# Designs tried in a protein design run: peptides against a protein of PDB entry 2AKA. Part 73

Target 1, 299 residues: chain A of PDB entry 2AKA
Amino acid sequence: MEDLIPLVNRLQDAFSAIGQNADLDLPQIAVVGGQSAGKSSVLENFVGRDFLPRGSGIVTRRPLVLQLVNSTTEYAEFLHCKGKKFTDFEEVRLEIEAETDRVTGTNKGISPVPINLRVYSPHVLNLTLVDLPGMTKVPVGDQPPDIEFQIRDMLMQFVTKENCLILAVSPANSDLANSDALKIAKEVDPQGQRTIGVITKLDLMDEGTDARDVLENKLLPLRRGYIGVVNRSQKDIDGKKDITAALAAERKFFLSHPSYRHLADRMGTPYLQKVLNQQLTNHIRDTLPGLRNKLQSQL

## One batch from the design tools (peptide; aimed at target 1 L7 L11 Q296)

Design b2_p28_6_s4 (made by RFdiffusion4, then SolubleMPNN; its pose is not in this set)
Fold by OpenDDE base, seed 3:
Structure b2_p28_6_s4 (fold): chain B 299 residues (1-299), chain A 28 residues (1-28)
Amino acid sequence: as target 1 above (299 residues)
Amino acid sequence: AEEQEALARAQAVLESLGPEIDELISKL
């Protein structure tokens, strides 16, 4: 079963090389959420490296197909830069920025053309995620006034597919009933069959408030439930707090918090990675026979 | 021409993966 995700990665790479004309519904997990919801921080916490573009506003401007592969070695590879191995993750960040700007220009525009990034690491589980542009209502910089609708259209190209699982990332320090991630997930998955909820910023909730009812799947029920995570704060990032120390702090947060202690073994970034690996593996197993039949009919 | 060549390369990759897909499906 460990080879199912790498197999689908090779299919994704092949289809990405064809462009938009391959209407193959590949089993994948699309990551959706508002700007500053903590999507990029969740992905970096999986790798244990700082490698994604950072900033205010829309940072992810192209779909990022992030292929995590468990390996004895640590390096990254881009599909657009074949044969180059990246061992410095700052160079990975710079390459994402450069390749984004090459296609979208400097005007902070968006493009539906994916970037395919594969990360080999001993610290990851096999997992493929599609990081999508953050939903926004307010254009920033030189963005077109309709950027909200352009982002929405781009997200819909992924999340409407039947074989797409949805990782809906919502911050706990905002009204979860009004979460852009949960709204778009509910639109395309009304029965909550394909959606996994991630609740970030649990450490930034107002005193005397908690997300217990959400994390217990009682407030806005999803069949696949919710997982709470605690990402590094901007202060922790600026202070060069390593991801290992952040993961230890996250574990301590859940264990020490009166409202979350009983859930602590089903919370945090390591548990989220495990769940996503299992969910994706099972989803590939269930969809691969149908995908094979579709591929054979196109040959 | 470049798009057609990209399509042909991707089709060749898909064809090459066919046996591996079949093997994996047979183990499920």
Scores: peptide ipSAE 0.102, ipTM 0.675, DockQ to the pose 0.691
OpenDDE base, seeds 1, 2, 4, 5: peptide ipSAE 0.090, 0.082, 0.078, 0.075; ipTM 0.675, 0.668, 0.660, 0.655

Design b2_p28_7 (made by RFdiffusion4)
Pose (drawn by RFdiffusion4):
Structure b2_p28_7 (pose): chain A 299 residues (1-299), chain P 28 residues (1-28)
Amino acid sequence: as target 1 above (299 residues)
Amino acid sequence: SAEEAARLAAAKQVVDEVHAEYEELLAE
């Protein structure tokens, strides 16, 4: 049903101003990743426009509820900017930065208050993700020293919930067994039943190595599987993001890599969008029947 | 506070509306 994701989108809007309540548990996807995993690039490739804050270290300092709606037209709206239509995605980036600073005292700390961004685009399938602060160790920023723990604690508030599917993002050019995202997913989902794996930067692996065993779901098995992507950034004449060319380059990469050609149809951003739309829809279908009565008891 | 009670009441209303719409879609 094309209606399930939009219904949950309304619930997320309604609960955007309701503070943390450990018992409230909407069906949704939380994006979890180490700071080096390239999780922003995954989201920007869904949208086809650069729109997320840039900077060293942390990019998301408040949970970003990103609601992507397939549309013939292309624009964005924030719940906190009633009625305004954003058509220039640079302004979208600037609003994320401004609304975040408006809330965060220190210009580098974090807050649990979400920013609710809806994007209408021909480049997206109906899909909703909650992007969360990336994980890191060295609090190299400017306050606070326990920032690693504040981030982990905020992630745990989301992902310890049973209806929260986990999109664990890990770079292929690292020790995947030591992935911060997969490790935290294992802490709360030991059976790997509600974690979807994403492997980025496949084109940056060392010469003569590949991530075939993980992509084939053999080395670190997850019920919902792994999907690989690459960010082969192409810029148009004006120096701006060209998503059609970037997606073609990604497709060329998988078709030409001897380790991945047989999986190409199950890799890449278009396929990832398809998978997330399908899994999120089925998950909502599964959890909606008991939802109304459960919510009344939990509020 | 009064503002928080208002926000919660609005959220409860939306929950009922979403549930009623979901049931209407199943009846079709």

Design b2_p28_7_s1 (made by RFdiffusion4, then SolubleMPNN; from b2_p28_7, 10 letters changed)
Fold by OpenDDE base, seed 1:
Structure b2_p28_7_s1 (fold): chain B 299 residues (1-299), chain A 28 residues (1-28)
Amino acid sequence: as target 1 above (299 residues)
Amino acid sequence: SAAEQKKLAEAQKTVDEVAAEYEELLAK
């Protein structure tokens, strides 16, 4: 069943080409989180490359359909420039920024039109994620005053779909009960059937505090549970710290932490990637038979 | 437009191909 994700990738590409992405209930995982929740770092850790836009405020301003494909070679391709292979991931970042600006203009506005990026790598499992703009309450710079609502409306277009799984990314160094990601997930998935919790910044929690109860699925139960991760610090990112070294440090963190040691085999970015691959594959298997008829009716 | 119709036809073809391949994968 390892080829099911590539099948959905072909559907995503086909529907993107005709501008119908927002109206389709494809089996997919939408990534949601507040600004600075660590979403971009989680995605980059899957690839093992720095390739996402960085900055203050809203970085992701269009949905990014990130299609990870296990391959013997490492390169990226965009649907909007099909046939161009990117081997420099800085050029990938620049292309995302340029393509975003082309559609949104100079006011740092948002657009619901997705960017489709496929990354081939020997270091990834087959996995497709839709990275969505980070939730914010405060406009940055010349952003429109209603940007919060625009982002919310955009997120709702994805996360309200029945076949959309929700990867809710929340920082542990903030009150998890007030997590924007978990709030929006609870609004559209009140029974916690479609939501996977990711807890970032576990290494930045105050001394004497931990997220054990959350990670053990005791505080805010989700059917699909929670996975803790440790991302690179901003200093590590700016210093171009190797992601492989960061993943080793993440493993060490969980193994050495008194509150997380017993969970260590079910924590960290590699485990998250595996779980997401499995959950998406199973979800596709279960949803595709009914989707065929729906997709044909929309064409 | 003719270009839009072509894209629509290609999308339909993709849906049909994916459906066929899915059935084949489940039969294994």
Scores: peptide ipSAE 0.421, ipTM 0.898, DockQ to the pose 0.762
OpenDDE base, seeds 2, 3, 4, 5: peptide ipSAE 0.417, 0.400, 0.410, 0.412; ipTM 0.899, 0.891, 0.894, 0.895

Design b2_p28_7_s2 (made by RFdiffusion4, then SolubleMPNN; from b2_p28_7, 9 letters changed)
Fold by OpenDDE base, seed 2:
Structure b2_p28_7_s2 (fold): chain B 299 residues (1-299), chain A 28 residues (1-28)
Amino acid sequence: as target 1 above (299 residues)
Amino acid sequence: SAEEAAILARARAEVDRVAAEYEALLAK
């Protein structure tokens, strides 16, 4: 079953060439969350590199199909730039920004047209995620006044699909009942069958408070449960703190915290990556039967 | 266009290849 994710990647690539990537009901994981929920940091922690756009407001403005492939070599490639291997991940970030701006213009608008990025690395498990724009209530800069609804409509194109799993990213230092990620997930997945909860910013919770009940799946139960993570602070990112060191600090956090110590083996970025790989693989196995006829009818 | 038709044909062929490889993987 190790090669099931690469098979779906080939389908994604083939259909992206015809501009139908958003319309396909392929087995995939869509990443949703509010602005500053920590989505980009989670994805970068999987790769162990800084390669996603940074800034205030809406950073992700196009869907990013991120295909992680375990390999002996480390490099990235874009579907729109075939044959070019990126070994400098700063250049990867610049290419994402340039390709985004080429389509959306300078007004910081959004586009539903995906960017397809494949990252080969010895440090990743096979995993494909669709990073979606962060939900916002307030336009920034020259963004359209209805940007909130444009983002929501874009997200709905992915998360309403039957074969789409939802990685709902919520910060622990905010009211979980008001999580944008969990709200949209509940709207399209009311029984919590397709949703995986990620709780970020556990290290930023007020003293004497914890997210134990959430992480134990007792407060807002999801069939696929919750996984807590600790991302680098903005200061650490700006200071170019090594991701490997940050992952060690994350593990130390869970092991040393009285409320999370008993959960430590089922928390953190490495465990999240493993779980997502397994869940996606199983989901592909269950979904591919009959897919040939379904996909042929959509072409 | 001829180009669009070629792209669609390649996509259809890839679906068939993936389906065959999937069945082969499950048979192991």
Scores: peptide ipSAE 0.386, ipTM 0.883, DockQ to the pose 0.819
OpenDDE base, seeds 1, 3, 4, 5: peptide ipSAE 0.336, 0.328, 0.333, 0.302; ipTM 0.855, 0.855, 0.851, 0.837

Design b2_p28_7_s3 (made by RFdiffusion4, then SolubleMPNN; from b2_p28_7, 11 letters changed)
Fold by OpenDDE base, seed 4:
Structure b2_p28_7_s3 (fold): chain B 299 residues (1-299), chain A 28 residues (1-28)
Amino acid sequence: as target 1 above (299 residues)
Amino acid sequence: SAEEQQILAQAQAEVERVAAEYEELLAK
């Protein structure tokens, strides 16, 4: 059962090579959220490395298929440059930026063509995520005026699929009722069967306020529930604060907070990673028999 | 193109391999 995620990774790689012609509904987790919701920080915390593009506006402009593989060694590989092992994660970031710009140009446009990145590490659980562009309503720079709809259309290609789980990332310091992530999830998953809620920026909430009701699944119920996380601040990221230290601070935050201490064992990035690994594995187990039948019919 | 056909053939072969390995995993 531990080998199910790697099997699906191989299918993802194979279908990526074929291009958009393979309309196969692979079991996967799509990551959705508004710009600055904290998606990139969550993903980097899983790896324990800084490797995603940062900046203002839309940083993720192509889908990023991030395949985490538990291994005795630490390195990254891209599907578009097979055989090249990256051990410097700054070079990984630069390659993502270069490969994005190669396709989209300099106008900050988007492309639906995925980048496939595999990360081998002793510090990760087997987990595959599809990071999607952040939702926005405001074009910036030379972006086309319909960029909002282009992003939404791209997201819908993933999240409308029945076998797609949705990791909805929402910041706690904003009105959760207006969360872009939760809105799109509700649109395509009205019963909340495929959505996992992640609440970021809990440390940035106004004094005297908390997200307890959300985290206890009482405000906007999801079958798969909510997990709160505390990411590094932008200042900490710019200062290259160690992710391990940040994870310790996250644990301390939940344990020391009066509203969250009783939930602390079901909060934080390590717990989120474990839950996602389990959810994806179980989801693959449940969906792969149907996929097998479809594949065999095409042989 | 010939290159595209080769890529498709390789992808199809991988699908077949994965299908076989999946059956083996289920049998364990």
Scores: peptide ipSAE 0.272, ipTM 0.815, DockQ to the pose 0.632
OpenDDE base, seeds 1, 2, 3, 5: peptide ipSAE 0.250, 0.238, 0.264, 0.267; ipTM 0.802, 0.797, 0.813, 0.813; seeds 1, 2 fail the geometry check

Design b2_p28_7_s4 (made by RFdiffusion4, then SolubleMPNN; from b2_p28_7, 10 letters changed)
Fold by OpenDDE base, seed 2:
Structure b2_p28_7_s4 (fold): chain B 299 residues (1-299), chain A 28 residues (1-28)
Amino acid sequence: as target 1 above (299 residues)
Amino acid sequence: SAEEQRILQQAQETVDEVAAEYEELLAK
């Protein structure tokens, strides 16, 4: 069943060539969260490379379909420039920025047209994620004052689909009850059937506080539960701290923390990747038969 | 256009191939 995710990747590629079809409901995981919630860091930790745009404000301005494929070699390919293999992940970052700017222009606007990026690596499990723009209330550059609503409308195009799972990324050092990610998830998934909670920045919580009740699924219960992660700090990213070292530090954090030690084997980025692979595989298995006839009718 | 028709045909072929491979995977 490991090959089900690559099958959906082929469908994604084929349908991208015919343009954006609003009626397409492929089994997928959409990543949602506020700006600076740690979404980009989670995705980079899966790959083990720095390859996503960085900066203040809105960084992701187009949906990024990130297709991770387990392989003996390490390289990246874009659907918009077939045949070019990227082995330098700094060039991958630059291509994302250039392709984003080509479509959105200089005003830092957003576009619903996805960028399709496939990463082959021996360090990844098969996994496809759709990274979406971070929710914000603050326009940057020449963005219109209603950019918040434009972003929300874009997110809704994905998260309202029945076959879309939602990876809701929330920082622990903010009020989780007011998380933008959990709010939008609750709006479109009121029973919590399609939502997976990710709690970042657990290492940045105030002394004497913890997110144990959330991680144990006791405070804001989701059917698919919550997974805590510890990402690199911005200083660590700027200093090009090795992701492998960061993953080791994450493991140490959970094992040594009095509130999380008993959960340590069900926490951290590697565990999150495994869970997402399994959940996506199972979701594809359950949904693909019913989707076949619908997909054929849309061509 | 001829190009659009080609793209649609390729997409249809991909759907059919994926469907066949899916059935093979389930049979294992």
Scores: peptide ipSAE 0.236, ipTM 0.808, DockQ to the pose 0.781
OpenDDE base, seeds 1, 3, 4, 5: peptide ipSAE 0.134, 0.112, 0.134, 0.160; ipTM 0.739, 0.729, 0.741, 0.755

Design b2_p28_8 (made by RFdiffusion4)
Pose (drawn by RFdiffusion4):
Structure b2_p28_8 (pose): chain A 299 residues (1-299), chain P 28 residues (1-28)
Amino acid sequence: as target 1 above (299 residues)
Amino acid sequence: TLLAEYEADVDEVVAWAETLLAEQEAEA
């Protein structure tokens, strides 16, 4: 049903101003990743426009509830900017930065208050993800020293919930067994039943190595599987993001890599969008029947 | 039919959330 994701989108809007309540548990996807995993590039490739804050270290300092709606037209709206239509995605980036600074005292700390961004685009399938602060060790920023723990604690508030599907994002050019995202997913989902794996930067692996065993779901098995992507950034004449060319380059990569050609139809951003739309829809279908009664008891 | 039922449930839950938020604002 094309209606399930939009219904949960309304619930997320309604609960955007309701503070943390450990018992409230909406069906949704939380994006979890180490700061080196490239999770922003995954989201920007869904949208086809650069729109997320840039900077060293942390990009998301408040949970970003990103609601992507397939549309013939292309624009964005924030719940906190009633009625305003954003058509220039640079302004979308600037609003994320401004609304975040409006809330965060220190210009580098974090807050649990979400920013609710809805994007209408021909480049997207109906899909909703909650992007969360990336994980890191060295608090190299400017306050606070326990920032690693504040981020971990915020992530745990989301992913310890049973209805929260986990999109664990890890770079291929690292030790995947040591992935911050997969490790935290294991702490709360030991059976790997509600974690979807994303492997980025496949084109950056060392010469003569590949991630076939993980992509084939053999090395670090997850019931919902892994999906590989690459960010082969292409710019148009104006120096701006060209998503059609970037997606073609990604498709060329998988078709031409001897380790991945047999999986190409199950890799890449378009396929990832399809999978997330499908899994999120089925998950909502599963959880919606008991939802109204359960919510009344939990509020 | 099933969709109309889900929409009614969602409308009811949104009203609850609005009522809860109005009560919290009144207390503040």

Design b2_p28_8_s1 (made by RFdiffusion4, then SolubleMPNN; from b2_p28_8, 12 letters changed)
Fold by OpenDDE base, seed 5:
Structure b2_p28_8_s1 (fold): chain B 299 residues (1-299), chain A 28 residues (1-28)
Amino acid sequence: as target 1 above (299 residues)
Amino acid sequence: SELAELEKQVDEMIAQAEALRAQQEALA
């Protein structure tokens, strides 16, 4: 029932227009992770385009409801400027930055008000994700001194909802036991029922080390498991390495790595997209019948 | 079908949300 995701997208758009989107228990996937965990790269790899703001510190400062829709054409639309079709994804990036700054000002503050972006593409599966600000502990520049707590409070508005699935993005080249994503997921989902783990930067691990135990779901078990991915390096991004070439390199990485070869068919960005599409579709099917009464009471 | 019923329910919810939005805009 692939049409369930677009159906919920229409509902998200309608409720966003009344300013209640963040408070609604819609079936959705919230993306959580520390700064530089690789969240933006994962999302861009789904689209096959560079379109998210990049930089140091907190880049995502508003929730981004990213609605991917399989279509014969490729373009993007924002809910705040309906009727304008973006075909240049650099313009999409600039619009995200402009719309963020319009609400938050120039002080690099955050706002819980979502930006709704829909991307039509022949290269995507139907998938809706809510990209959330990266967790940080140290304010930089003109950021508010309590920015850590502001971000956490914002994340909690999404991840505490029963119908929210959590895509927890953690880098493998950091201590996974201290992963901000896994910590917040464990706090709000102690039974690991709503959390999907993504492990990035597997290619940046020290020689002789691997994340096999995590990826095999043996170290920190999640009901929905873990999926490893390999994103483009910052050098590759700056060099404008093609995402298609990067996806081929990712496949080669898993196939050639002695610790991951046996998992290769259940790893990588394409598999992650498929799993998320299926998980979200099933989740919508399970939750949507009861949603009407709950949402009506919140109007 | 299950999908048709869910679609009907969502359409009703959307209509309610749009009506509420219109009322808020008129009062603003």
Scores: peptide ipSAE 0.254, ipTM 0.789, DockQ to the pose 0.812
OpenDDE base, seeds 1, 2, 3, 4: peptide ipSAE 0.246, 0.239, 0.234, 0.243; ipTM 0.779, 0.769, 0.762, 0.774

Design b2_p28_8_s2 (made by RFdiffusion4, then SolubleMPNN; from b2_p28_8, 12 letters changed)
Fold by OpenDDE base, seed 1:
Structure b2_p28_8_s2 (fold): chain B 299 residues (1-299), chain A 28 residues (1-28)
Amino acid sequence: as target 1 above (299 residues)
Amino acid sequence: SMLAELEAQVDEMIAQAQQLLAEREAAE
């Protein structure tokens, strides 16, 4: 079953080439979260490289289909420039920004047209994620005043699909009951069948508070549960702190924290990656046999 | 066996997508 994710990758590539991605109900995981929820950091931690756009406001402005492929070599490829291998992940970041700007223009608008990025690495499990624009209420710069609704509409195109799993990324240092990610997930998945919760910024919670009840799936229960992670701080990112070192610090955090020690083996970025790989693989297995007929009718 | 069957289905779907792309390009 380890080859199921690559099969769907081939489908994603083929349908992207014909501009049909937005209308297809492919088995996939969409990543949703408010701005600054830590989505980009989670994805970068999977790869072990800094390669996503950074900045204030809306960073992701097009869906990013991120295809992680376990390989003996490390490089990236874009579907829009096939044959070019990127070994410098800074160049990957620049290409994402350039390709985004090419389509969205200068006003920092959004586009529903995905960017397809494949990353080969010995440090990843096979995993495909669709990174979606961060939810926001406040336009920045020359963004349209209705940017909030544009983003919401874009997200809804993905998360309303029955075969879409939702990776809802929420910061622990904010009221989780008001999480934009969990709200949108609850709207489209009221029974919590398709949603996986990720809780970031556990290290930034106020002293004497913890997210234990959430992580134990007792407060806002999801069928697929919650996984806590600790991302690099903005200072760590700016200082180019090694992601491997950050992952070790994350492990130490969970092991040493009185509220999380008992959960430590089911927390952290490596565990999240494993769970997502398994969840996606199983989901593909269950959905792909019926996908042919559904997708054929859409062609 | 299941994987092989799924691969065949995927290959068919890809072929259809490629055909559609070719037809669109020819129509432009």
Scores: peptide ipSAE 0.183, ipTM 0.713, DockQ to the pose 0.821
OpenDDE base, seeds 2, 3, 4, 5: peptide ipSAE 0.123, 0.155, 0.159, 0.168; ipTM 0.668, 0.693, 0.708, 0.702

Design b2_p28_8_s3 (made by RFdiffusion4, then SolubleMPNN; from b2_p28_8, 12 letters changed)
Fold by OpenDDE base, seed 3:
Structure b2_p28_8_s3 (fold): chain B 299 residues (1-299), chain A 28 residues (1-28)
Amino acid sequence: as target 1 above (299 residues)
Amino acid sequence: SELAELQAQVDEMIAMAEAKLAEQQARA
């Protein structure tokens, strides 16, 4: 059943071509979280490459349908640039920025029109994620004053869909009870059936504090639980710390931390990737039979 | 097999999308 995710990728590509992606209840995982919650870093850690736009404020301004495909070769392809293979992931970053600016303009506006990016790599599991704009309360630069509501509306187009799983990314060094990701997830998934919690920045928590109760699913229970990760710091990124070295450091963090050692085998980026692959595969199997009937009524 | 059934369903859904795209292109 390893081929179910690529099968849905073909559906996503076909429906993207007709401009109806937001209206389709495709089995997918939407990634939600506040600005600087670490969403982009989680996705880059899956690929093992720096390829997402970086910066202050709202970096993701269009939905990014990221299709990870396990392959013997490493390259990326965009749906809007058919036939062009990208082997330099810096060029991938530049293309995302250019394509974003082409549609949204230079004023850091947002658009609901997705970018479809497929990454082939020997280092990934089959996994499709929809990276959504980070929730913000404060407009940056030339953004409209109502940008918070525009982002929220865009997110709601995805996360309200019954077949949408929600990857709620929350930083541990902030009040988790006030997490924007968990709030929006609770609004659209009050029973916690579709939500997977990711806790980032565990290494940046204040001395004497830990997220053990959250990671043990005791504080804010989700049916699908929580997975802690440790992303590269901005200092590590600026220092060109290799993602492979960062993954080793993440493993060491969980193993050496007295509050997390007992959870270490159910934490970290590799485990998260595995869980998401399994969850998405099972979700596709359960939802595809019903999708046909829904599509016939909408097309 | 379950996979073959799912593949057939996906192929049908893709065909519907392609038909819709063709209609849009014909109107343009």
Scores: peptide ipSAE 0.319, ipTM 0.820, DockQ to the pose 0.775
OpenDDE base, seeds 1, 2, 4, 5: peptide ipSAE 0.310, 0.313, 0.300, 0.310; ipTM 0.812, 0.819, 0.808, 0.815

Design b2_p28_8_s4 (made by RFdiffusion4, then SolubleMPNN; from b2_p28_8, 15 letters changed)
Fold by OpenDDE base, seed 1:
Structure b2_p28_8_s4 (fold): chain B 299 residues (1-299), chain A 28 residues (1-28)
Amino acid sequence: as target 1 above (299 residues)
Amino acid sequence: SELEELRRDVDEMIALAQQKLAEEAAKA
């Protein structure tokens, strides 16, 4: 069953070439989170490269279909420029920014048209994620005053789909019960059947506090549970701290923390990647037959 | 066998999608 994710990748590419099909319910994982929740860092940690746009406010302004493919070679390819292999991940970042600006213009608007990025790497498991714009309540700069609602509407186009799993990214150093990610997930998945919780910034919690109850799935139960991760700080990113070193520090964090030590084998970025690979593979297996029948009736 | 069946299903869906794309392109 290891090849199911690549099969869906081919399907995603084919449908992306036709354009937006709002009626398409592909088995996928949508990544949702508030601004600065650590969403981009989680995705970059999977690849082990800095390649996503960074900045203040809304950074992701188009859905990014990120297709990770285990390979002996390391390179990236965009669907909009097939045949061009990117080996410099800084150029990947620049291409995302350029392609975003090409469609949205200079006003930092958003577009529901996905960017399709495939990353081949020996350091990844097969995994496809749809990175969605970060939820915000405050327009920044020349953003339209209704940008919050535009983002919400865009997210709803993905997360309302029955075959969409939701990776809800929430920072631990804020009120988790009020996290934007968990709120939107609860709205569209009230029984918590499609939602996987990711808790970031565990290392930035106030002294004497922890997210143990959340990570143990006791506070806000999800069927698919929660996985804690520790991302690089902005200082570490700016200082170009190696992601491999950061992953080692993450492991050390969980192992050394009194509240998380017993969970350490079910925490961290490598475990998250494994879980997502397995969850997506199983989800594809379960949903593809029904999708085929639906598509045969629509096409 | 299950993987092969799913592969065939995906191939069929891709073929249908490509056909639709070609038809739309021919109308433009």
Scores: peptide ipSAE 0.221, ipTM 0.715, DockQ to the pose 0.775
OpenDDE base, seeds 2, 3, 4, 5: peptide ipSAE 0.187, 0.187, 0.189, 0.210; ipTM 0.703, 0.700, 0.705, 0.705

